# Peptides against a protein of PDB entry 3OIQ: the designs that were tried, part 72

Target 1, 212 residues: chain A of PDB entry 3OIQ
Amino acid sequence: KNRIFVSSSKDFEGYPSKAIVPVQFVALLTSIHLTETKCLLGFSNFERRGDQSQEDQYLIKLKFKDRGSERLARITISLLCQYFDIELPDLDSDSGASPTVILRDIHLERLCFSSCKALYVSKHGNYTLFLEDIKPLDLVSVISTISTKSTNSSKHSSSELISECDLNNSLVDIFNNLIEMNRDEKNRFKFVKLIHYDIELKKFVQDQQKVL

## One batch from the design tools (peptide; made by RFdiffusion4, then SolubleMPNN)

Design b1_p17_4_s4 (from b1_p17_4, 9 letters changed)
Fold by OpenDDE base, seed 3:
Structure b1_p17_4_s4 (fold): chain B 212 residues (1-212), chain A 17 residues (1-17)
Amino acid sequence: as target 1 above (212 residues)
Amino acid sequence: SHENLNEKELEEILKEA
């Protein structure tokens, strides 16, 4: 089956009530929920949905049914947190209890851009997204990609071009949504409150604000 | 309301697919 690029989590409202569909999206990591029995990752592109919360628009489940899948989930969380400089409680505490990690509103402190591959699975109108693969994206690389690609549309194969255009458009849309949130005095999100807020991000935001 | 399937419901779907 061909993998479908998803630009909005609203697309799932139109998906079949009984299906298995491989999907791909790019979004910001917003939450981590790791307990003794479950592992969930929340993502958002911060698309405006009326008065609904913009958090956890993509709720992604990691397999967590046996020691092998639980270990893989814990390693995945550890590697993501290491990549994004997210502080986790010591997972190695000698208390034989699996460490519980509940993080929310990650986007208020860090922009954790992630390219996700997932399996959409539905039955009776309900669905679950299962993580197949995750690639963390470097913020400098994201900024560079948005800034440079307005000019170089001419040299890649047609299949790579579509995937790259979809990715770039989604990254632009996310930044535009964040700029709108930053302009709203009632919104908790502010670029200046990000731990990694630097002169490069500041300049990029200022330049993007002139186009909106 | 899209409710998330539980793991057992998923395993049933994956056996039928």
Scores: peptide ipSAE 0.022, ipTM 0.627, DockQ to the pose 0.180
Fold by OpenDDE base, seed 4:
Parts: C-alpha cells; sequence; structure tokens
Structure b1_p17_4_s4 (fold): chain B 212 residues (1-212), chain A 17 residues (1-17)
C-alpha cells in the first residue's frame, strides 16, 4: 500500500474502523513518555482544535513488549534526545531499573521538527499509531526549506513531488501556528524562550510575520 | 475519545492483516 501523507490528525476520524494504513506526517515533538511498560511520543502541528490542548495531537506508540523492542525504544529516545539536545537521565544506568522519563511541553524550549512514518492500526473505531521510522529535522534545514520556494523539483516523479509539497506545506503551517501562539499573550509558547533562539530564527520569524 | 489499542489488540490485528 502507498504511504499516505497526513496534514492533520483529524484525518484519522475519516479512516476505516478496521484497517492498517501506513502514514507519514511532519510535526513537532511535544512529549516523551517512557516507563517500564510503555513508550509514547507526542507530536503536534499546533492546529487549533477548539478548547483542546494542542499538544500530543499525534500520539505515537513504540513497540514495548519484549527486551528487543524495549531496547529499540530506549535507543530511539536516546538518539532523538541527543539530536535535539534534550537532557535525559542515563537510560543505561547499571542500577537494573530502567529510568522513567516523562517530558512534556518540549516545544516550549525546543523546536523538535520530526518526519514520522507510522502504521495507523484500527479496530472497532479505536486506533493506535505505531512508529515505523522517525527522522529528526534540523531547524536550519526546515527554515531553508520554507524560505526556498521549491523550484528545483523538476527531476522527481509526480508522487515524490506531491510528498515534498505536502511536507513543505505542513512545515509552513506549523510555523504559522507557532507565530499565532507567539502573538497570543495567553499562550505559553514564545520564540524568545526557546533555548536555541538565534539571529537566524529571529529573522525568519520576523519575515514570516510580515506575510501573515 | 480515541482509545489507543493495546499491544494485544494490535498483535491480533497484525495477524489478521
Amino acid sequence: as target 1 above (212 residues)
Amino acid sequence: SHENLNEKELEEILKEA
């Protein structure tokens, strides 16, 4: 089956009640929930959903049923956190107890853009998203991708072109949503509170704010 | 409320797929 690009987690409301659908989305990492029994990653594009929390719009489960899957989950979390400069307790501590990690509101300190591949798995109208692959995206690369109107797509197949357009549109939408959140005095999100807030991000945000 | 399927439910679905 072809992988479906998902621009909104509301799209899943229209999905079959009994299906397995490979999906892809881009979003910001908002939460990490690692315990002895489960591993969950929360992602959001910060689409306005009325009065609901804009966090964890995509709740992605990592397989965590055996030592092999648990190890893979812990390695995945470690590598993501290393990539985004998120401080974690040492997950490999010789103490025999796997540390519990519960991080929330990651987007308030770090913009952790991630391209996720997942399996949508549904039964009886309930669904779970299972992580298949995750690619962390560098913020400089994201800014560059949005700033460069993709004129160079002339060599890729029509299907690859659609995926690149969808990715770029979603990245723009995320930034637009963040700009709106930043303008809202009641919203905790502020670009200037990001640990990695630099001159490049400042300039990009200022330039995007003029178009919105 | 989208209830997340448990791992057993997933394994059943994955065996049926």
Scores: peptide ipSAE 0.023, ipTM 0.631, DockQ to the pose 0.164
Fold by OpenDDE base, seed 5:
Structure b1_p17_4_s4 (fold): chain B 212 residues (1-212), chain A 17 residues (1-17)
Amino acid sequence: as target 1 above (212 residues)
Amino acid sequence: SHENLNEKELEEILKEA
């Protein structure tokens, strides 16, 4: 089956009650939940869903059933955290006890853009998303991609171009949602509170705010 | 409540697919 690009986690409400569907989305990493028995990653595009929390709109499960899958999960978490400069307790503690890592509200300190491939797996109307692949995205590259999108109307009608357009649209939507959150005095999210808030991000946000 | 499918339910689905 072809991989489906997902722009909203609400799209899953229309998905079959018994299916396996390969999906792809882009979102911000919001949480990490690593225990002795499970590994979960939370992602969000911060779509407004009424009074519901905007965090963890995409709850992605890593396979965690055997030593091999557990190791892969831990390596995945370590690499993501290294990429995003997220401080983790030493996962390789010589004590043989795998440390519990519970991080929440990651987006309040760092914008961790991630392109995820997952399997949507449903039975009896319930579903689980299983991670297949994750690509962390550099914020400078994201900003550059959004900023350049206004100029490249190249008419190449390939299925790859649809995916690129969808990716770029989702990145814009995420930033627009963050701008709205930043404007809301009740929202905890503020760009100026990001650890990596720099002149480039400041300028980009200011320019995007003029278009909204 | 997103009742995530348990691993057993997943394995059953993956065997049927």
Scores: peptide ipSAE 0.022, ipTM 0.629, DockQ to the pose 0.132
Fold by OpenDDE base, seed 1:
Structure b1_p17_4_s4 (fold): chain B 212 residues (1-212), chain A 17 residues (1-17)
Amino acid sequence: as target 1 above (212 residues)
Amino acid sequence: SHENLNEKELEEILKEA
């Protein structure tokens, strides 16, 4: 089955009530919920949805049914947190209790851009997104990608039909949404409060704000 | 509000797919 690029989590409202659909999206990591019985990742592109929370627009489940899948989930969380410089309690603690990790509002401290592959699975109008793959994206690379009008139609071979344009548009939309949030005095998000706020990000935001 | 399917419901769907 062809993988569908998803630009909005609202797209799932129009999806079949009984289906399995491979999807892909890009979003910011907003939450981690690891317990003894489940692992969930929250993502958002911060689209305005009336009075609803803009967090966890994409709630992604990791498979957590057996020791093998649990271990894979913990390793996935560990690697993501290591990549984004998110401090976790030691998940390998020899104390036979699996550590509980509950992180929220990750985007207030770190912009954790992630390309996610997931399975949309629906029954009776309800759905779940199951993680298939996750690629963390480097912020410098994201900024570079947006700043370079990639006229590079690199005719890379036929197999991943994700238009470089769709990815780039989604990254631009996320930044535009963050700029709007940063301008809103009532919004907790501020670029200057990011731990990794540097001269490059500052300049990029300032330049992007002139176009909006 | 789309309620998230449980693992059993998923396993049922995956057997039907």
Scores: peptide ipSAE 0.023, ipTM 0.630, DockQ to the pose 0.163

Design b1_p17_5_s1 (from b1_p17_5, 5 letters changed)
Fold by OpenDDE base, seed 2:
Structure b1_p17_5_s1 (fold): chain B 212 residues (1-212), chain A 17 residues (1-17)
Amino acid sequence: as target 1 above (212 residues)
Amino acid sequence: MIILAEKPLEKPPVLLE
């Protein structure tokens, strides 16, 4: 089955009530929930959905059933947090207790762009997204990708059915949504409160704000 | 044999009405 690019988590409302569908999306990491019994990652595109929380629009489950899957989940969390400079409480407590990590509102401090591959699995109208793969995206690379109107169809590799256009459009939509949130005085999100807010991000946001 | 997780599928983040 071909992998489907997903631009909105609303797309899943139209999905079959009993299916397995490989999907891919790009979103910001918003939450991490690691306990003794589960591992979840929250992601969002910050698509406006009325008065609903714009966080955790994509709730992604890591397999957490045996020591091997639990180890893989912990390593995945550690590597993501290292890549995004997210401080984790020491996971290496010799105390034999599996460390509990609950982080929320990550997007208020850091823009953690991530390309996710997942399995949509549904039964009886409910669904779960299972993580298959995650690629963290560098913010400078994201800004560059949006700023360079892709007139260069660079001839790289006939095997991902995801158009370079779908990725770019989703990245633009995320930034537009963040700009709207930044303009809203009631919204907690502000670009100037990001730990990594620099001159390049400032200039990019100012230039995008003139187009909206 | 894809072992379908016996644990209940998480409801989509139910938009709490």
Scores: peptide ipSAE 0.030, ipTM 0.503, DockQ to the pose 0.076
Fold by OpenDDE base, seed 1:
Structure b1_p17_5_s1 (fold): chain B 212 residues (1-212), chain A 17 residues (1-17)
Amino acid sequence: as target 1 above (212 residues)
Amino acid sequence: MIILAEKPLEKPPVLLE
């Protein structure tokens, strides 16, 4: 089955009540929930949903059922946090206590762009998204990709069925949503409050704000 | 400041076990 690119987490409301569908999306990491029994990652594209929180629009479950899956989940969290420069408590503490990590509102300090592959699994109208793969995206690369008008649809390998266009459109939509949030005085999100707010990001945001 | 939240993420669609 081909992997489906998902531009909105609302698309899942129209999905079959009993299915397994491989999906992919691009979003910002918003939360990490690691406990003794569960590992969840929250993501958002900040699509407007009326009065609902724009956080955790994609809730992704990591398998956490045995020592092997728990170890894989912990390694995944550690690698993501290392990539995004997120400080974690030592997950390897010899204290025999399973480390609990509950991070929220990650997007208020860091733009953690991520390309996620997941399995949509539904039963009786309920669904779960299971993580299959995650690729963290570098912010400079994201900015460069949006700024370079896609003039190079040149011919690299028929193996990624996901259009470079779908990725670029989703990245643009995320930035547009963040710009709207930044303009809203009631919204906690502000670009100038990001730890990594530099001259490049500042210039990019200023240039995008002129197009909106 | 990354907020350590005490409350579980309430609104996942019901996680299939």
Scores: peptide ipSAE 0.025, ipTM 0.584, DockQ to the pose 0.137; fails the geometry check
Fold by OpenDDE base, seed 3:
Structure b1_p17_5_s1 (fold): chain B 212 residues (1-212), chain A 17 residues (1-17)
Amino acid sequence: as target 1 above (212 residues)
Amino acid sequence: MIILAEKPLEKPPVLLE
């Protein structure tokens, strides 16, 4: 089955009430919820949804049913946190209790861009997204990709071009949404409060603000 | 507030490797 690129988590409202659909999206990591019984990742593109919270628009479940799947979930969380420089409490507590990690509002401190592959699974009008694959994206690479899009429409296969165009459009939309949030005095999000806020990100945001 | 009821689907589908 072809994987569907998803630009909005509203697209799932139009999806079949009983289906399994491979999907892909790009979004910011907003939350991590690891307990003894479940692992969830929250993501958002910060699409405006009226007065609704813009957090956790994509709630992704990791398989968490047996020791093997639990181990894979914990390794996935560890690797993501290492990549994004997210401090985890020491998972090696000598107490044989599985470590609990609850992080929220990650986007207020770090822009954790992630390309996710998931299974949309619906039953009885409800759905769940199950993680299949996750690729963390480097912020410098995201900025460079958006900045270079103005000059080279030439020469790759039609199938790869669609996926790259969809990815790049979604990255632009996320930045535009973040710029709007940054302009809103009531919004908690501010670029200057990011731990990794540097001259490059500052310049990029200033240049994008002139196009909006 | 439409709580899209998180009824956990009992069985995560087999990850297609």
Scores: peptide ipSAE 0.013, ipTM 0.505, DockQ to the pose 0.054
Fold by OpenDDE base, seed 4:
Structure b1_p17_5_s1 (fold): chain B 212 residues (1-212), chain A 17 residues (1-17)
Amino acid sequence: as target 1 above (212 residues)
Amino acid sequence: MIILAEKPLEKPPVLLE
């Protein structure tokens, strides 16, 4: 079954009420919710949705039903946090209790770009996105990818070209949305408040702001 | 980093149990 690239979490409103659809999207990590009974990742592309919160537009469930799936979920969280330099509270509670991690508004401190593969699973009009795979994206690589899109139509196979164009469009849209949030005085998001705000990101944002 | 106390992530989508 071909995996569908999803540019908007609104696309799921048109999806079948009883289906299993492999999907892929790119978004920023916005939240982590790890408890004893569940593991959820929130992602967003920050599409404007009226007065709705722009966080957690993609709520992704990790399987958390047995010791093997729980271990995989915890390892996934640890590796993502390590990759993005997200400080986890000390997971070594000597109490033998499963560590609880509740992080929100991650995008206010770090731009955690992630390419996600998930299973859309629907029943009775409700749906869940189950994580299949996650690839963290390096911010420098994201910036370079957006910046180079103007010059090289290299003839790769028609199926690979579609996926690369869709990825690059979604990355541009995310940055445009972040630029709009940064311009809004009421929005808490500011590029200058990012822990990793450097001269490269500053220059890139300034150059993108001239095109918008 | 704000560790916000309990508001369930009860924003749609409704997770299938």
Scores: peptide ipSAE 0.029, ipTM 0.584, DockQ to the pose 0.136

Design b1_p17_5_s3 (from b1_p17_5, 6 letters changed)
Fold by OpenDDE base, seed 3:
Structure b1_p17_5_s3 (fold): chain B 212 residues (1-212), chain A 17 residues (1-17)
Amino acid sequence: as target 1 above (212 residues)
Amino acid sequence: MIILAKEPLEKPPVLIE
């Protein structure tokens, strides 16, 4: 089955009530929920949904059924946090209890862009997204990708082009949504409050604000 | 500021348990 690129988590409202669909999306990491019994990752593209909170629009479940899947979940969380420079409490507490990690509003401090592959699994009108693969994206690479798209429409194969166009459009949409949130005085999100807010990000945001 | 929350805000989607 071909993997479907998803631009909005609203697309799942139109999905079959009993299906298994491989999906891919790009979003910001917004939450991490690791306990003794479950592992969840929250993501958002900050699409406006009326008065609903724009957090955790994509709730992704990691398999957490046995020691092997639990270990894989913990390693996945550790590697993501290392990549995004997210401080975790030491997962190696000498107390034989698996450490609990509950992080929220990650996007208020760090822009953690991630390309996710998941399985949409539905039953009885409800659904779960199961993580298959995750690729963290470097912010400098995201900025460069959006900035260079204005100049070079030429030459790669039609199958790779669709996935790259969808990725780049979703990255632009996320930044546009963040710019709108930054302009809203009531919104907690501000670019200047990001830990990694630098001259490059500042310039990029200022240049994107002139196009909106 | 990253907020350590006690419970996930289970906003829909309803996860299949």
Scores: peptide ipSAE 0.028, ipTM 0.586, DockQ to the pose 0.138; fails the geometry check
Fold by OpenDDE base, seed 4:
Structure b1_p17_5_s3 (fold): chain B 212 residues (1-212), chain A 17 residues (1-17)
Amino acid sequence: as target 1 above (212 residues)
Amino acid sequence: MIILAKEPLEKPPVLIE
């Protein structure tokens, strides 16, 4: 079955009420919710949705039903946090209790770009996105990818070209949305408040702001 | 500011159990 690239979490409103659809999207990590009974990742592309919260537009469930799936979920969280330099509270509670991690508004401090593969699973008009795969994206690589889109139509296979164009469009849209949030005085998001705000990101944002 | 919250993320979409 071909995996569908999803540019908007609104696309799921048109999806079948009873289906299993492999999907892929790119978004920023906005939240982590790890408890004894569940593991959820929140992602957003920050599309404007009126007065609705722009965080957690993609709520992704990790399987958490047995010791093997729980271990995989915890390892996934640890590796993501390590990759994005997210400080986790000490997961080594000597109490033998499974560590609880509840992080929100991650995008206010770090731009955690992630390419996600998930299973859309619907029943009775509701849906769940189950994580299949996650690839964290390096911010420098994201910036370079957006910046180079103007010059090289290298003839790769028609199937690979569509996926790369969709990815690059979604990355541009995310940055445009972040630029709009940064311009809004009421929005808490500011590029200058990012822990990793450097001269490269500053220059890139300034150059993108001239096109918008 | 990363907020450590005690409250569950009860936002749409409704997760199918």
Scores: peptide ipSAE 0.029, ipTM 0.579, DockQ to the pose 0.151
Fold by OpenDDE base, seed 2:
Structure b1_p17_5_s3 (fold): chain B 212 residues (1-212), chain A 17 residues (1-17)
Amino acid sequence: as target 1 above (212 residues)
Amino acid sequence: MIILAKEPLEKPPVLIE
């Protein structure tokens, strides 16, 4: 089955009540939930959904059923947090208790852009997204990708049915949503409160704000 | 400040095990 690019988590409302569908999306990491029994990652595009929380629009389950899957989940969390400079409580407590990590509102301090591959699995109208793959995206690379109007279809490799356009459009939509949140005085999100807020991000946001 | 919550995320769509 071909992998489907998902631009909105609303797309899943139209999906079959009993299916397995490979999907891909790009979103910001918003939450991490690691306990003794489960591992979840929250992501959002910050699409406006009325009065619903804009966080965790994509809730992704990591398989956490055996020592091998638990180890893979912990390593995945550690590598993501290392890549995004997210401070974790020491996971190496010699105390034999699996450390519990619950992080929320990650997007208020860090823009953690991530390309996710997942399995949509539905039964009886409910669904779960299972993580298959995750690629963290560098913010400078994201800004560059949006700023360079892709007039160069660089000839790189036949096999991912995801148009470079779908990725770019989703990245633009995320930034537009963040700009709207930044303009809203009631919204907690502000670009100037990001730990990594620099001159480049400032200039990019100012230039995008003139187009909206 | 990233808030370490002690409480689980309230129910997102029912996770099928």
Scores: peptide ipSAE 0.030, ipTM 0.577, DockQ to the pose 0.135
Fold by OpenDDE base, seed 1:
Structure b1_p17_5_s3 (fold): chain B 212 residues (1-212), chain A 17 residues (1-17)
Amino acid sequence: as target 1 above (212 residues)
Amino acid sequence: MIILAKEPLEKPPVLIE
């Protein structure tokens, strides 16, 4: 089955009540929930949903049922946090206590762009998204990709069935949503409060704000 | 400021095990 690119987490409301669908999306990491029994990642594209929280629009489950899957989940969290420069408590503490990590509102300090592959699994109208793969995206690369009008739709390998266009459109939509949030005085999100707010990001945001 | 939350995420999509 081909992997479906998902531009909105609302698309899942129209999905079959009993299915297994491989999906892919691009979003910002918003939360990490690691406990003794569960590992969840929250992501958002900050699509407007009326009065609902724009956080955790994509809630992704990591398998956490045995020592092997728990270890894989911990390694995945550690690698993501290392990539995004997120400080974690030592997950390998010899203290026999399973480390609990509950991070929220990650997007208020860091733009953690991520390309996620997941399995949509539904039963009786309820669904779960299971993580299959995650690729963290570098912010400079994201900015460069949006700024370079897609003039090179010619010549790399027929193996990624996901249009470079779908990725670029989703990245643009995320930035547009963040710009709207930044303009809203009631919204906690502000670009100037990001730890990594530099001259490049500042210039990019200023240039995008003129197009909106 | 990354907020360490004490409360679970309210509405996880019903976890199919």
Scores: peptide ipSAE 0.027, ipTM 0.578, DockQ to the pose 0.122

Design b1_p17_5_s4 (from b1_p17_5, 6 letters changed)
Fold by OpenDDE base, seed 2:
Structure b1_p17_5_s4 (fold): chain B 212 residues (1-212), chain A 17 residues (1-17)
Amino acid sequence: as target 1 above (212 residues)
Amino acid sequence: MIILAEKPLEKPPVLIE
């Protein structure tokens, strides 16, 4: 089955009530929930959905059923947090207690762009997204990708059915949504409050704000 | 190998109409 690119988590409302569909999306990491029994990652595109929380629009489950899957989930979280400079409590405590990690509102401090591959699994009208793969995206690379109007279809590799256009459009939409949130005085999100807010991000945001 | 769909422990945020 071909992997489907998903631009909105609303797309899942139209999906079959009993299916397994491989999907891919790009979003910001918003939450991490690691307990003794579950591992969840929250992601968002910050698409406006009325009065609903714009966080955790994509709730992604990591398999957490046996020591091998639990170890893989912990390693995945550690590597993501290392890549995004997210401080975690030491997951390696020799005390035999599995550390509980609950992080929320990650996007208020850090823009953690991530390309996710997942399995949509539905039963009885409910669904779960299971993580298959995650690639963290560098913010400078994201800014560069949006700024360079892709007039260069660089000939790199037949086999991902995801158009370079779908990725770029989703990255633009996320930034546009963040700009709207930054303009809203009631919204907690502000670019100037990001730990990694630099001159390059400032200039990029100012230039994008003139186009909107 | 049937991946038994575990009960979705969290419904996606159901739009409470």
Scores: peptide ipSAE 0.016, ipTM 0.513, DockQ to the pose 0.063
Fold by OpenDDE base, seed 3:
Structure b1_p17_5_s4 (fold): chain B 212 residues (1-212), chain A 17 residues (1-17)
Amino acid sequence: as target 1 above (212 residues)
Amino acid sequence: MIILAEKPLEKPPVLIE
C-alpha cells in the first residue's frame, strides 16, 4: 500500500471511520509518556487551530503489550532522548518497577524534528496512530535543507522528489509557525530560550522572518 | 473542548514489516 504523506493532523478528520492507512509526517517532538502500561509520543507542527493547544497534534502510540514490545518501546525512547540530548531520569532504578517518564513541552527547550511512519487505525469513528518507524532529524541538516531549496531544482526520480518536496514544505511550515509563535508575546515559545540556540539558528530565523 | 475520545483500539495492528 502506498504510504500517505500527512501535512496536517486535521487530515485524519476526513479519514475513514474503519481503516488501516500507512501514513508519514514530519513534526517536532512535544511530549513523551512512558508508564508501566503504555508508551505515547506527542508531536506537533504547530498549525494554528483557533484557541486549541498546539501541543500533541499527533499522538503516536508505541506497541506495549508484552515484554518484547515494552523493551522495544523503552529502547526507542532511550535512543530518541540520546539523539536529542534529552535527560532521562535513570531508567536503572534498583527497584524492579519500570521507570515512568513524563516529559511535556519539549519544544520549549529543544527543536526535536522527527520524520515518523505510522499506521492510522480507525474503528467506530475513533482512530489511533501506531508508530512503525521514526527518524530523528538533525537541526543543522533541517536548516541546510530549507536554505538550499532556493537553488537546485534538477535531477532525481519522480517518486523520491514528491516525498522530498512534501518533507521540505512541512519543515518550512513548521518554522513559519514557530516564527509566528515567537512573535506572539503571549506564546511561551521563544527561540532564544532553546538550550541549543546558536548563531546559525539565530541567523536562519532572522533570514526567514524577512520572507514572512 | 471536544476531546475526540481516543478509545484505544484494544489491539494494535501487527506491524507489517
Scores: peptide ipSAE 0.009, ipTM 0.508, DockQ to the pose 0.054
Fold by OpenDDE base, seed 5:
Structure b1_p17_5_s4 (fold): chain B 212 residues (1-212), chain A 17 residues (1-17)
Amino acid sequence: as target 1 above (212 residues)
Amino acid sequence: MIILAEKPLEKPPVLIE
């Protein structure tokens, strides 16, 4: 079955009320919700949705039904947080209680670009996205990919039906949305408040702001 | 408000290979 690239979480409003569809998207990690009973990841592309919160536009469930799936979820969260330099409360509390992690507004401090493979599962007009795979993206690599908009469609094997164009367009759209949020005085998002705000990101944002 | 389907689908879809 072909995996569908999703540019907007609004696309799911047009999806079948009873289906199973493998999807892929690129978005920023906005929230982590790990409890004893569930694991959720929030992602956003910050697409304008009127008065709706721009956070958690993609709410992704990790399987959390048995000790094996729970362990996999905890390892996934740990590895993501290590990759993005997100401080977790010590998961190694000697109290055999599974640590609760609730992080929100992650995008206000860190741009955590992620390529997600998920399973769209709908029933009775409602849907759930289940995580199948996640690839964290390095910000320098994202900036380089957007900046190098040169036509080198040369040679990675025909197994991922995501056009390099769909990925690049989605990354550009996310940055454009962040630039708009940064320009809005009412928006809490500011590039200069990112912990990793450096000369490279500053220059890139300044150059993108001239094109908008 | 993303209405997560409150009722977990009892069976995760088996990936039919």
Scores: peptide ipSAE 0.008, ipTM 0.502, DockQ to the pose 0.050
Fold by OpenDDE base, seed 1:
Parts: structure tokens; sequence; C-alpha cells
Structure b1_p17_5_s4 (fold): chain B 212 residues (1-212), chain A 17 residues (1-17)
């Protein structure tokens, strides 16, 4: 079955009540929820949903049912946090206590762009998204990809069934949503409050704000 | 400041095990 690119987490409301669908999306990491029994990642594209929170629009479950899956989940969290420069408490503490990590509002400090592959699994109208793969995206690479008008739709390998166009459109939509949030005085999100707010990001945001 | 939240995520999509 081909993997479906998902531009909105609302698309899942129209999905079959009993299915297994491989999906992919691009979003910002917004939360990490690691407990003794569960590992969840929250992501958002900050699509407007009326009065609903724009956080955790994609809630992704990591398998956490045995020592092997728990170890894989912990390694995944550690590697993501290392990539995004997110400080975690030591997950390997010899204290026999399973480390609990509950991070929220990650997007208020760091833009953690991520390309996620997941399995949509539904039963009786309810669904779960299971993580299959995650690729963290470098912010400089994201900015460069949006700034370079896609003039090179010719020449690399027929193996990624996901259009470079779908990725680029989703990245643009995320930035547009963040610009709107930044303009809203009631919204907690501000680009100038990001830890990694530099001259490059500042210039990019200023240039995008002129197009909107 | 990354807020360590004490409250669980209110509406996980009903976890199919």
Amino acid sequence: as target 1 above (212 residues)
Amino acid sequence: MIILAEKPLEKPPVLIE
C-alpha cells in the first residue's frame, strides 16, 4: 500500500473506522510524554481549529509493551532531544526508577520540524497513530527549502512516492500559521522568544511576513 | 521555558492496543 501524505490531522476524521493506513506528515514537535507505561509524542502544524488548542494535533504512540520496545522508545526520545538540543534528565539512572519525562509547549522555545511516518490503526471509529519512523529536519535546511522556489523537480530516484511539493507546501503552511500566531497578541508563541532565534530566522520571518 | 506538565494529555485518541 502506498504511504499517504497527510497535510491536516482533520483528514483522520474521514478515515475508515477499521483500517491500517501507512501515513506521513510534517509537523513541529510540541510535546513528549514518557511514563512507566506509555510513550507519546505530540506534533502540530498549528492549523486553526476554532477554540481548540493547536498543540498535539498529531498524537503519536511509540510501542511500550516490553523491555525491547521501552528501550527503543527511550533511545528514540534521547536521539530526538539530542538533535533538537532539548535537555532531558538522565534516562539511564541506575536508580531502578523508570524516568518520567513530560515536556509541553516545546514549540515556544524550539522549532522542532519533523517528518513522521506512522501507522494509522482504527477500530470502532477510534484510531491510534503508531510511530514507524521519524526524521528530524534542520531549521536552516527547512528555511533553504522554502526560500528556494522548487526549480529542481527533475532528478532523484523514483523511491520517495511523496512529492517534494507536499513537503514544501506543509512547511510553508506551518510557517504561515506561526506568523499568524506571532501577530496575535493573545498567542504565547513569539519568534523572538525562541532560543535559536538568529539573524537568518529573523530575516526569513520578515521576508515571509511581507508575502502574507 | 519548557513547561513540565503534571497533567496527562487530556484526549489521546482512544489507544487501540
Scores: peptide ipSAE 0.026, ipTM 0.586, DockQ to the pose 0.122; fails the geometry check

